Peptides against a protein of PDB entry 5Z08. Designs and how they scored, part 194

Target 1, 168 residues: chain A of PDB entry 5Z08
Amino acid sequence: RQKDEWAKKTSSLMKQLDWFIGEHLGAMLAAEELGGPVVGELMEIDPDDLSAGFNAHGKLKKATSQPDLDRRQRRIDDIWGPQDEQGQAHKRKRGADEALAASAEMRDLIEQLMNKLVEAGGDNSATYVEIPRESAAARFLVRSKVAMFHPNDARRLRLVDFGRDLDD
Target 2, 222 residues: chain B of PDB entry 5Z08
Amino acid sequence: GLPRLIDAIEEASKIPAKRRQTPIKPTIEKLTTHLYTHGASPDSLLRLADLLTLRNHLDQASLAAITRNLYPSSTVSDEVVLRFIGALGHGQLKPTLALQALFLRWLVMVYHLLENPGVLGQVYGVLFDLLDTAAIRPQLCHLLALVTRRKHVRPFRIQAILTLSRQTGGDPNLTGLLRVFKNYYPEIIVGDATKGRASAFKHPDPQWRQHLDEIQQRRSEA

## One batch from the design tools (peptide; made by RFdiffusion4, then SolubleMPNN)

Design b2_p20_6_s3 (from b2_p20_6, 13 letters changed)
Fold by OpenDDE base, seed 2:
Structure b2_p20_6_s3 (fold): chain B 168 residues (1-168), chain C 222 residues (1-222), chain A 20 residues (1-20)
Amino acid sequence: as target 1 above (168 residues)
Amino acid sequence: as target 2 above (222 residues)
Amino acid sequence: LSLEEQLRILIEQISELIAK
């Protein structure tokens, strides 16, 4: 009975987390990766805003012609293809795809962090996940005080152990 | 007058709240009302800075209320500034981090009234070393943004901000401070972790500013 | 609650359940 209640509660919370990532975070994480605002600064990012790209200040760029050559800017410019109806549909689709990709990255990262915490059996040195890059997902977890970078290696991320910090 | 109110609060601050013969709240309310109406002279500011920064028996609500109404009627001396800077950081004798954040906010709001703004530049290292303290970081970055000069922008401090920015997931206040550094050294590369929106360091309280300006104007007419 | 706070609460609750 208690195990079943635990399993149900865990499943419910996992569904809430998955929903929260998919419905709220995905588009905002994608926007941050594209050089948009930091997650939470703009609460309503329309997928259409993802297609519009962001200036160096995280503001929506109006379609002005100057190609700033940064690779991410090219991806934004490729999203900013010709403003025909087909171009807008492709932009919306691409924005949706980037939001889905960002959601998947966040889910995978959280899963890895949780798995490492469980596997480590209380050894804090074994709780680190190696991340290929500092993603919007990784940064958001750190800002949320859910994860911490290794002090000497920004490629290593660990979940904060909430169980131990309450007993000290 | 204001000196008599400060005298009464100083005496009350030496005594635990449970052992006071008279409640201090009415005297604090009279003080804050007086400060709101007339501001504090340099001498009164120094005495109030000691009450705010030194360990005593005043409650946090009273200390916060005094700080929120700490309008200078004139200039702010180096001694007053140093009292507030000396109250920053971790330690059993230090004020709470919440109160320290209010002190830093106050220093930002009165920066233009400092007798010698250079005093903050002299203690720049002390301020900079507190950037890891999350509770005061927003106001600390704002103050550092005002204080920073070319002499303070050193390679080790640039690297320290970049490292701390990564460790904090790109705190917008740190990014804002790094942008200030970039004004002196354009070659500073803001790393990918700092691609977040930088804080604009807007005035923290426009109403407080307006009221300060009214108090300062009355002094110029007297 | 901020998005950061919401995420923290969710992950904290999940972590507490997994650690038990």
Scores: peptide ipSAE 0.315, ipTM 0.435, DockQ to the pose 0.260
Fold by OpenDDE base, seed 4:
Structure b2_p20_6_s3 (fold): chain B 168 residues (1-168), chain C 222 residues (1-222), chain A 20 residues (1-20)
Amino acid sequence: as target 1 above (168 residues)
Amino acid sequence: as target 2 above (222 residues)
Amino acid sequence: LSLEEQLRILIEQISELIAK
């Protein structure tokens, strides 16, 4: 009975997490990866401001016609470029695809972090996941106080052990 | 008047709430109303700074209410500034981090009224070393953005912000501070370490600013 | 609750269940 309740509760929470990632987080993570606002930063960005894209510093680029827009700005311009009906449909699809990709990355990262925590059997040195890049997903987990980077290696990320940190 | 209200609160602050003969809340409300209407003189600001920063028996809600209504009617002295700076950081004798965040916000909002803005530059190191404290980081970065001069932008501080930015998952306030640093050292690469949006450090409370301007205007007409 | 806080609560709860 207790094991079944535990299994049900775990399953319910996993579903809630999947829903949270898919419905709320994925689009915002994708926006951050594309040079948009940081996830959870309520910037009243005018849709028109979003269309102008974000510079490498996350400021709204004024629509300067200069051709040497970095790949990120080009991607933003491709996503936020002129709102003709066909362009809007392609933009919506591309935005949806980027949101799905960001959601998948976050899910995979959380899964890896949890698996490493379980496998480590209490050895904190063995809990680190190697990340190929500092993604919006990784940054969000760190901001959420759910994950921590290795002090000496920013390519290594671990889940915060909420069970042990209460005893210290 | 304001001095008498401060006297009453100072005396009440020495006594635990459960041992007070009279509720302090009505006196706090009178104080905050007076501050909202007239502001605080330099002398009153110093006394209030001591009440806010020194350990006493005032409740957090009262301290927060005083801080939110701490309109200077004139200038802000170095002594007042140093009381608030001295109250920052970790320690059993220091105010709560929530209250410290309000103090930093206040310093941002009254920065233009400081008798000597250079006083903050003198304590720059103390402020900078607190950037790891997440609870005060937003307001601290904003204050540092106002205070930072070329002399403060050192290689070790640049590296410290970059490291802390990674460790915090690219806190937008740290990115905002790095942009301020970049004004003095254009070679600073902000983009690779801080893919996040930088804070623009907008005024924390436009209504508070407007009301402060009204109080300050009355002084110029007198 | 911020999005960060919401995620933290969810993962904290899951982690507590896995540790048991």
Scores: peptide ipSAE 0.313, ipTM 0.428, DockQ to the pose 0.254
Fold by OpenDDE base, seed 5:
Structure b2_p20_6_s3 (fold): chain B 168 residues (1-168), chain C 222 residues (1-222), chain A 20 residues (1-20)
Amino acid sequence: as target 1 above (168 residues)
Amino acid sequence: as target 2 above (222 residues)
Amino acid sequence: LSLEEQLRILIEQISELIAK
């Protein structure tokens, strides 16, 4: 009975987390990855805003073909093609695809962090996930105080152990 | 000599690891050993800065090893500094943030050897705008703590650090930077923004400093 | 609640359940 209630509660919370990531974070994370505002500074990011790109100040750029844009941003600009109706549809689709990709990256990162925490059996050195890059997802987890970088290695991220940090 | 080692690494850097006829690791080890023993001349520093900052086929371990042994035998030119600054930030063409953190750490450790320390003050805005990047923030705050002058302490930057400090839950490096700002504007309230301890910005590597001093002394005797 | 706080609460609750 208690295990079943635990399983149901865990499942419910996981669904809430998935919903929160998909419905609220995905577009904002994608915007931050594209040089947009930091997650939470802009409450409503339209997929169309993702498509327009952002200037160095996090403001919506008109799609200027500047060659020094992040390769993700360049790929985004390449998919957006000419501003015809087909271009707008490709634009919206790509904004949605980037939001989905950002959501998937966040989900995967959280899963890896949780798995490493469980596997480590209390060894803090074993709790670190190696991240290929600092993503908007990784930064958001750190800002949320749910993850921490290794003090000597910015490629290593661990979940905060909420159980132990309360007992010390 | 060092130039020949750099030549070999430059050529290898143009070729994917799977297509190289010879493993690069032994050449990297020779380079790092040479750098540790003799340091790098200004010309060699520039070439190495290009290898470290430009996108090439060198592995991250090799790039990190070079950076950790990047002892200047002389001064550090503005051009070298600007190569490292230009390599900072987000982007697929940029070095990894881990490598960028090593570059910033290096700049902190060689700050006293810059030909023109004012060059970092000229790019202060570029550095400041990267404070939101968590992976490089510790070293970036340390560098900014060295570079900051009264002209850089502006109301908008004070507010930006305060905001970022709240968002990060009181990053001690940001609090440390605010303390530096407070030296120029005593009216800045550091305590209300963050319950966090301020970083003291101690030298990142005392052993590296000692070894640098030994290399620099050999030059003065020559 | 900020987005950060919302995420923290969710992850904290999940972590507490997994650790039990």
Scores: peptide ipSAE 0.316, ipTM 0.397, DockQ to the pose 0.239
Fold by OpenDDE base, seed 3:
Structure b2_p20_6_s3 (fold): chain B 168 residues (1-168), chain C 222 residues (1-222), chain A 20 residues (1-20)
Amino acid sequence: as target 1 above (168 residues)
Amino acid sequence: as target 2 above (222 residues)
Amino acid sequence: LSLEEQLRILIEQISELIAK
């Protein structure tokens, strides 16, 4: 009975997480990756500021590379620029594909973070996931206070151990 | 610089306004201008927190002006947080409830800059026990909404909010906090206890947020 | 609730269930 309730609750929460990522978060993450507004912030953030990574403390970095800015701005223009009906269909498809990709990246990252936390057996040094890039997904997890960067390595991300905070 | 301004205000704060040789208002204006332009370092924040929270001879308008311009240029230490938390509640040595509400609002607005957000979780009980204080309840509920974790959502606290909500005629801030609790305990009935609209706990001051972001950005460049 | 808060709550609840 308790295991079944646990399984049902876990399944329900996983479905809610998947729904939350797929229906709400994915499109916003994709928008942020493309230089759109930061997830959850209604404020017009300068695309340049959005392109700037977050530091280990979740603070905006200045975008150092102009080329990445141009690529993101082009993607924004490609998504939001005035286009004919065919162009709008391609934009919608591309936007949907980017949202799906962002959703998949977020799901995968959360899964990796959770798996590493479980595998580490309490060793904080073993809880870090190596991230190939500072993604909108990674940034959002840090802003949400569910993940933290390694203090000396922004390529290493760990899940906040919510279990230990219960015993302390 | 900012330290010298704080020194002058600290010395003036020890003396009743009527006994000061020079008006403090010009120095307060210089301080608030500096804070608005550059923000406060962690060390300066601690000193300012003491000026704001400890009983001294500064007038309420000056204290409010400092609080409204208390932009952190960096992080906010546990010690700074604890000064503000320690200043909450009723007592002859405590700041006015109006000033306490400003402190709570400040903590909400700088929550993302805390060195250790867990410090607020450690004092959760202290914060929660102040919910009956109407003057600070709006900001307190907002802060609690940010701080609340599953470990804090206890049956006695659920009941306390429900009881207080009934007693207050359905304060929207309490309904908002109860909605946060409902995320951890879906079985909590929010609607039957409170015909009132739940507070959305929106950012208290978008302009202040924007200006804080500008100050914080300048630090990341240095 | 902000999106960040919603995610935090979900992940926290999941993490607590997995740790049990």
Scores: peptide ipSAE 0.314, ipTM 0.586, DockQ to the pose 0.290

Design b2_p20_6_s4 (from b2_p20_6, 9 letters changed)
Fold by OpenDDE base, seed 2:
Structure b2_p20_6_s4 (fold): chain B 168 residues (1-168), chain C 222 residues (1-222), chain A 20 residues (1-20)
Amino acid sequence: as target 1 above (168 residues)
Amino acid sequence: as target 2 above (222 residues)
Amino acid sequence: LSPEEVLRLLIEEIEVLRRK
């Protein structure tokens, strides 16, 4: 049946979306959260590059040992630990863990947004998801024109209603 | 031949203008002359699309000159189309908005030569979301007018155009696009947004069209 | 295509299909 074909295609696209988030987007989101470049400015962020940290301009820091690293930079450096071989392995693992966390956050946020839109039954006021913070994931969805903030409340995010038809 | 000219320009594009041993302008002039006379094959179009869309050290005048002479001798592949679509919008790695406007104009002028016109319909949302970019809006609306089908006319897009039309004081290109939407759904209430002057979306360059037809005719005879 | 454009196309297509 045509409905079964649409369901299969939807499932396939959901798998593609999940793959895209996990394999490409998660590392970029993690980089943005860590004070790196905005998603899309650097498309080829290796999870290993996350371990090098970012300067105040979002560029990969060369390992310059400057002591007066501001609290965010300390968080990056504390995130990244000592530069010994064990420290580098811990850094790489942490970069991978941050990419996984960012991927999970994005998946969860998209799922919540999609579910709220369905549950609202056409009531726009009921379509908003409450977000705890303006995350890289939330900002990315807005920049992608997939989601919109509530005009009076930046903690409320809704999905654009792409599926609404004029024949409905 | 054309491939050798492209090779030379590709190599020059990797080097800052001040560090080039040989001026690139004579090679660009040879390329544009060749393109004007013979057009570009599908393979050459792909290579030229990369030169035009990827960040390199070519000057804007050279890129514009290539784009203005980018006559296809055959069809335009989906890959070539997607290179130009991917180059649209804001970003440090993207071409200038002036060059993007030339790309959109080119896509309008070669629309009938696309191997699969449906590819533009698949990326319709990408194009539509760029309507807020004033510098490319005229050409973008023209392309959207060609690409729009019933499936693309959705409530959120109608509302987006109406909102943008109000914000721009009734841009004639947006009014033209709204009329295209209304052709699929006559019941769309557009209010005063359609009472204004609409763009007719005429062919942007009749001389370019005539010259393209001459190049395409040579292919049919070969 | 940018990551933003890819995500948007995927979500739009999913939303259109699941409403049919």
Scores: peptide ipSAE 0.593, ipTM 0.786, DockQ to the pose 0.760
Fold by OpenDDE base, seed 3:
Structure b2_p20_6_s4 (fold): chain B 168 residues (1-168), chain C 222 residues (1-222), chain A 20 residues (1-20)
Amino acid sequence: as target 1 above (168 residues)
Amino acid sequence: as target 2 above (222 residues)
Amino acid sequence: LSPEEVLRLLIEEIEVLRRK
């Protein structure tokens, strides 16, 4: 009975997490990946607002010249293309697609982190997920104090072990 | 009455100081005097919490003055608490760290008036994760010392405090919090981190407490 | 609450419940 209640509550929380990622976080992560504000500086980024272009007061941190950032930045420049109705519709669609991609990346990363923590069975060395890049998602998890980078390898990320008890 | 004063300040908060037709200071003084004399009702507390925590055009001195006089005449709702908790940390939309320290101090001083003290326990992780912010750490540790229960004392948090204590050269507030943890788990090895001076987490303002008690007594007589 | 805080609370609660 109690286990069933915990399972139901866990399922409910997972749905809330999924909703939160999809409805709010994905757009903000996409904005950060696109050189917009860091997640949390602008709380109400409507996916539709991603298309409107962030005004100059979002301190455009100078895009560090990573070539792959140039492709997404070029995509932003294409999103900042002529403000005709077709351009705005393409911008909105692209913003929505980037938000969906960011949401999917975050969901996958969280799932991997949770799974690795369970699989490790208490071995901290086995809890690390290899990340292909330092994404907005990865940075957000670290800023949220949910995950930590390996001290010697920024490509390795682990979930904080919230579930560990001292009575265990 | 208090609602009309809040209305005037809310309207003034929407306008930059340079564009206000009337100085707001006299209205702030009337508000703070009223708060000092009568306290704030739950409804007024919520409105004032929004004024204090949301980005507006009020000056820091006015915000600090309101916070220093924010005597509850009754209880403090979960919603009011969550406004102040949501205002903590770094961000362009968040209040200054100095004001956040005042909010944390306020929460410590009104902790016994919370409608649901458990609300702080639910957001314990949020509070705990702010311990690296030096400007709010003293008040934050004091609040955490009040809020901490056995369920919050987890291995990762013990390790986090120990690590942060080493990094800060043994901040006495962290040592104090670690002693609170040790009360629940005496077996916690605090090592050299606890050999230092620990904060006793005394009431931050005895005069404020006394005045709060006087305001609260008037409510019980009405 | 900030997005970081929301995520933190959700994940902590999930992980605590999954281990029970």
Scores: peptide ipSAE 0.559, ipTM 0.763, DockQ to the pose 0.793
Fold by OpenDDE base, seed 1:
Structure b2_p20_6_s4 (fold): chain B 168 residues (1-168), chain C 222 residues (1-222), chain A 20 residues (1-20)
Amino acid sequence: as target 1 above (168 residues)
Amino acid sequence: as target 2 above (222 residues)
Amino acid sequence: LSPEEVLRLLIEEIEVLRRK
């Protein structure tokens, strides 16, 4: 009975985590990857804001005509299709796709981290997940105090062992 | 009454000081005097918590003065607590660390008036993760000392405190918190870092406590 | 609460419950 209640609660929390990642965190992570604000500096990033792009200071660019389009800005400007209604729709779609991709990356990374921690059976050396790059997702997990980089290898990330008990 | 004073301050908080038609200081003084005399109801506490925690155009001296006079006349709701917890840490939208330290001090002083002390236990990890912030650490450790239960004493937190204690040269507040952990798990090996002087986590303001007790007593007689 | 705080609370609670 008690185990069943814990299993149900765990399932509920996993659903809440998935919802939080998909509905809130994904857009913020996508914004950070696109050179926008660090996650948490701007709490409400509309997918439409992702399409508008960010200035060098991580602030939402108003559509100002300034020419010095640096390469990261080109990726934002390649999101700048023509200002026509069709161009705005394409921008919105692209912003939504980036948010979905960021959400998927975060979910996958959390799952890998949780699985590696369980599989390691108490061996801390076996708890590390290899990450291909320092993504916004990886940085966010570290800032959240959920994960830690390997001290000698920034490509290796591990979950903090929250579940370990002293009564065990 | 108190609601009208809060209304006036809320409206003034939306306007930069240089653009206000009337100085806010006299209204703040009236508010703080009223709070000192009568305390704040739960509804007034929530409104004041929003004024204190949300970014507005109120000056730091006014915010500090309100916080120092934030006597609850009744209980403190979970919502009020969560406003103050949400205001902690680093960020452009968050209050100054000095004001955050006052909020934590306030939470310590009103802990016995919380409607649900368990709410702080639910956000224990949020509080714990802020221990690296030196400016709020003394008050944070004191609050954690009150909130800590057996379920919060985990190996990763023990290791985190030990590591931070070494990095800080044995901060007495961290040593005090480790002693609280040892009360639940006596077998916790606190290395040489705990041989130092620990904070006793005494009440931060006995006069404030006495005045709070007087305000609370008046409510019980009414 | 910040997004970081929300994520941490969720994962901590999940991990604590999974090991019970």
Scores: peptide ipSAE 0.566, ipTM 0.769, DockQ to the pose 0.775
Fold by OpenDDE base, seed 4:
Structure b2_p20_6_s4 (fold): chain B 168 residues (1-168), chain C 222 residues (1-222), chain A 20 residues (1-20)
Amino acid sequence: as target 1 above (168 residues)
Amino acid sequence: as target 2 above (222 residues)
Amino acid sequence: LSPEEVLRLLIEEIEVLRRK
């Protein structure tokens, strides 16, 4: 009975996670990947902040130069800015496709991280997932304190072991 | 009444101070006087929490004055709690760390009035992950000391607090929190980190407590 | 809560429940 309740709750939370990724996070990740603002700071990141880029921990760097600011703002405007009706439709479609791609990347990465943690059986060296690039998704997981990079290899990411108990 | 004062402040908060037709200070003073005398209802608390936690054009002194007089006349809802928790940490949209420290202090002082004390336990991880923020750490450790249950004491958190304790040279607040962890798991090896002076997590403001009790007593008699 | 905080809470709760 109690195990069944936990299984149901886990399933419910997985659905909520999937929904959150698809309906909210994917678009924000896509914006960040395309040179937009850091996830969660969309409304307050001025073009200047966007030009600074993100560090390995997903923190917005300060823009080093005004020209880089203008380029990122242009890139955001080129992706998300108002264009003519045909241009708007194409931008909306492109934005939707990028959001779907970002959502898929995040889902896959979380799944890999969770699976590797279970498979490792407590061996920290075996918990790392190899990532092809430092994506917005990977940075977001690190900023969220859900994942950690390998100290010597930024291509290796592991999930924080939240489930470990002291009574185990 | 209090709702009308909040209405006026909400409208003023949308406008930069330099563009306001009337100074907001007299209205803030009326609000704080009212709060000191009568406290805030649950509905008023929610509205005030939004004013305190959402980015607006109110000055820091006004926000601090409201926070210092934020006496609940009744209970504190989960929604109010979550507004203050959501305002914590680093971010452009978030209040200053000085205000965040006041919010955490407030949560400590009203903890016994929460409609659901379990709400803080649900967001325990959010609170715990902010321990690296030195400016809010004292009040954060105090709140965590109240909120911590056996289920929150996990190996990764023990490691995190031990690491942070070493990095800070044995912050007394971290030592105090680690003692709370040890109450649930006596076998936790704290090493030299617990040999230091630990914070006792005493009530932050006895006068504020006394005045809150007077406001709460008037509610029980009504 | 920030998106980061939401994700963290969801993942933490999932992982805790999966190990039970």
Scores: peptide ipSAE 0.587, ipTM 0.774, DockQ to the pose 0.772

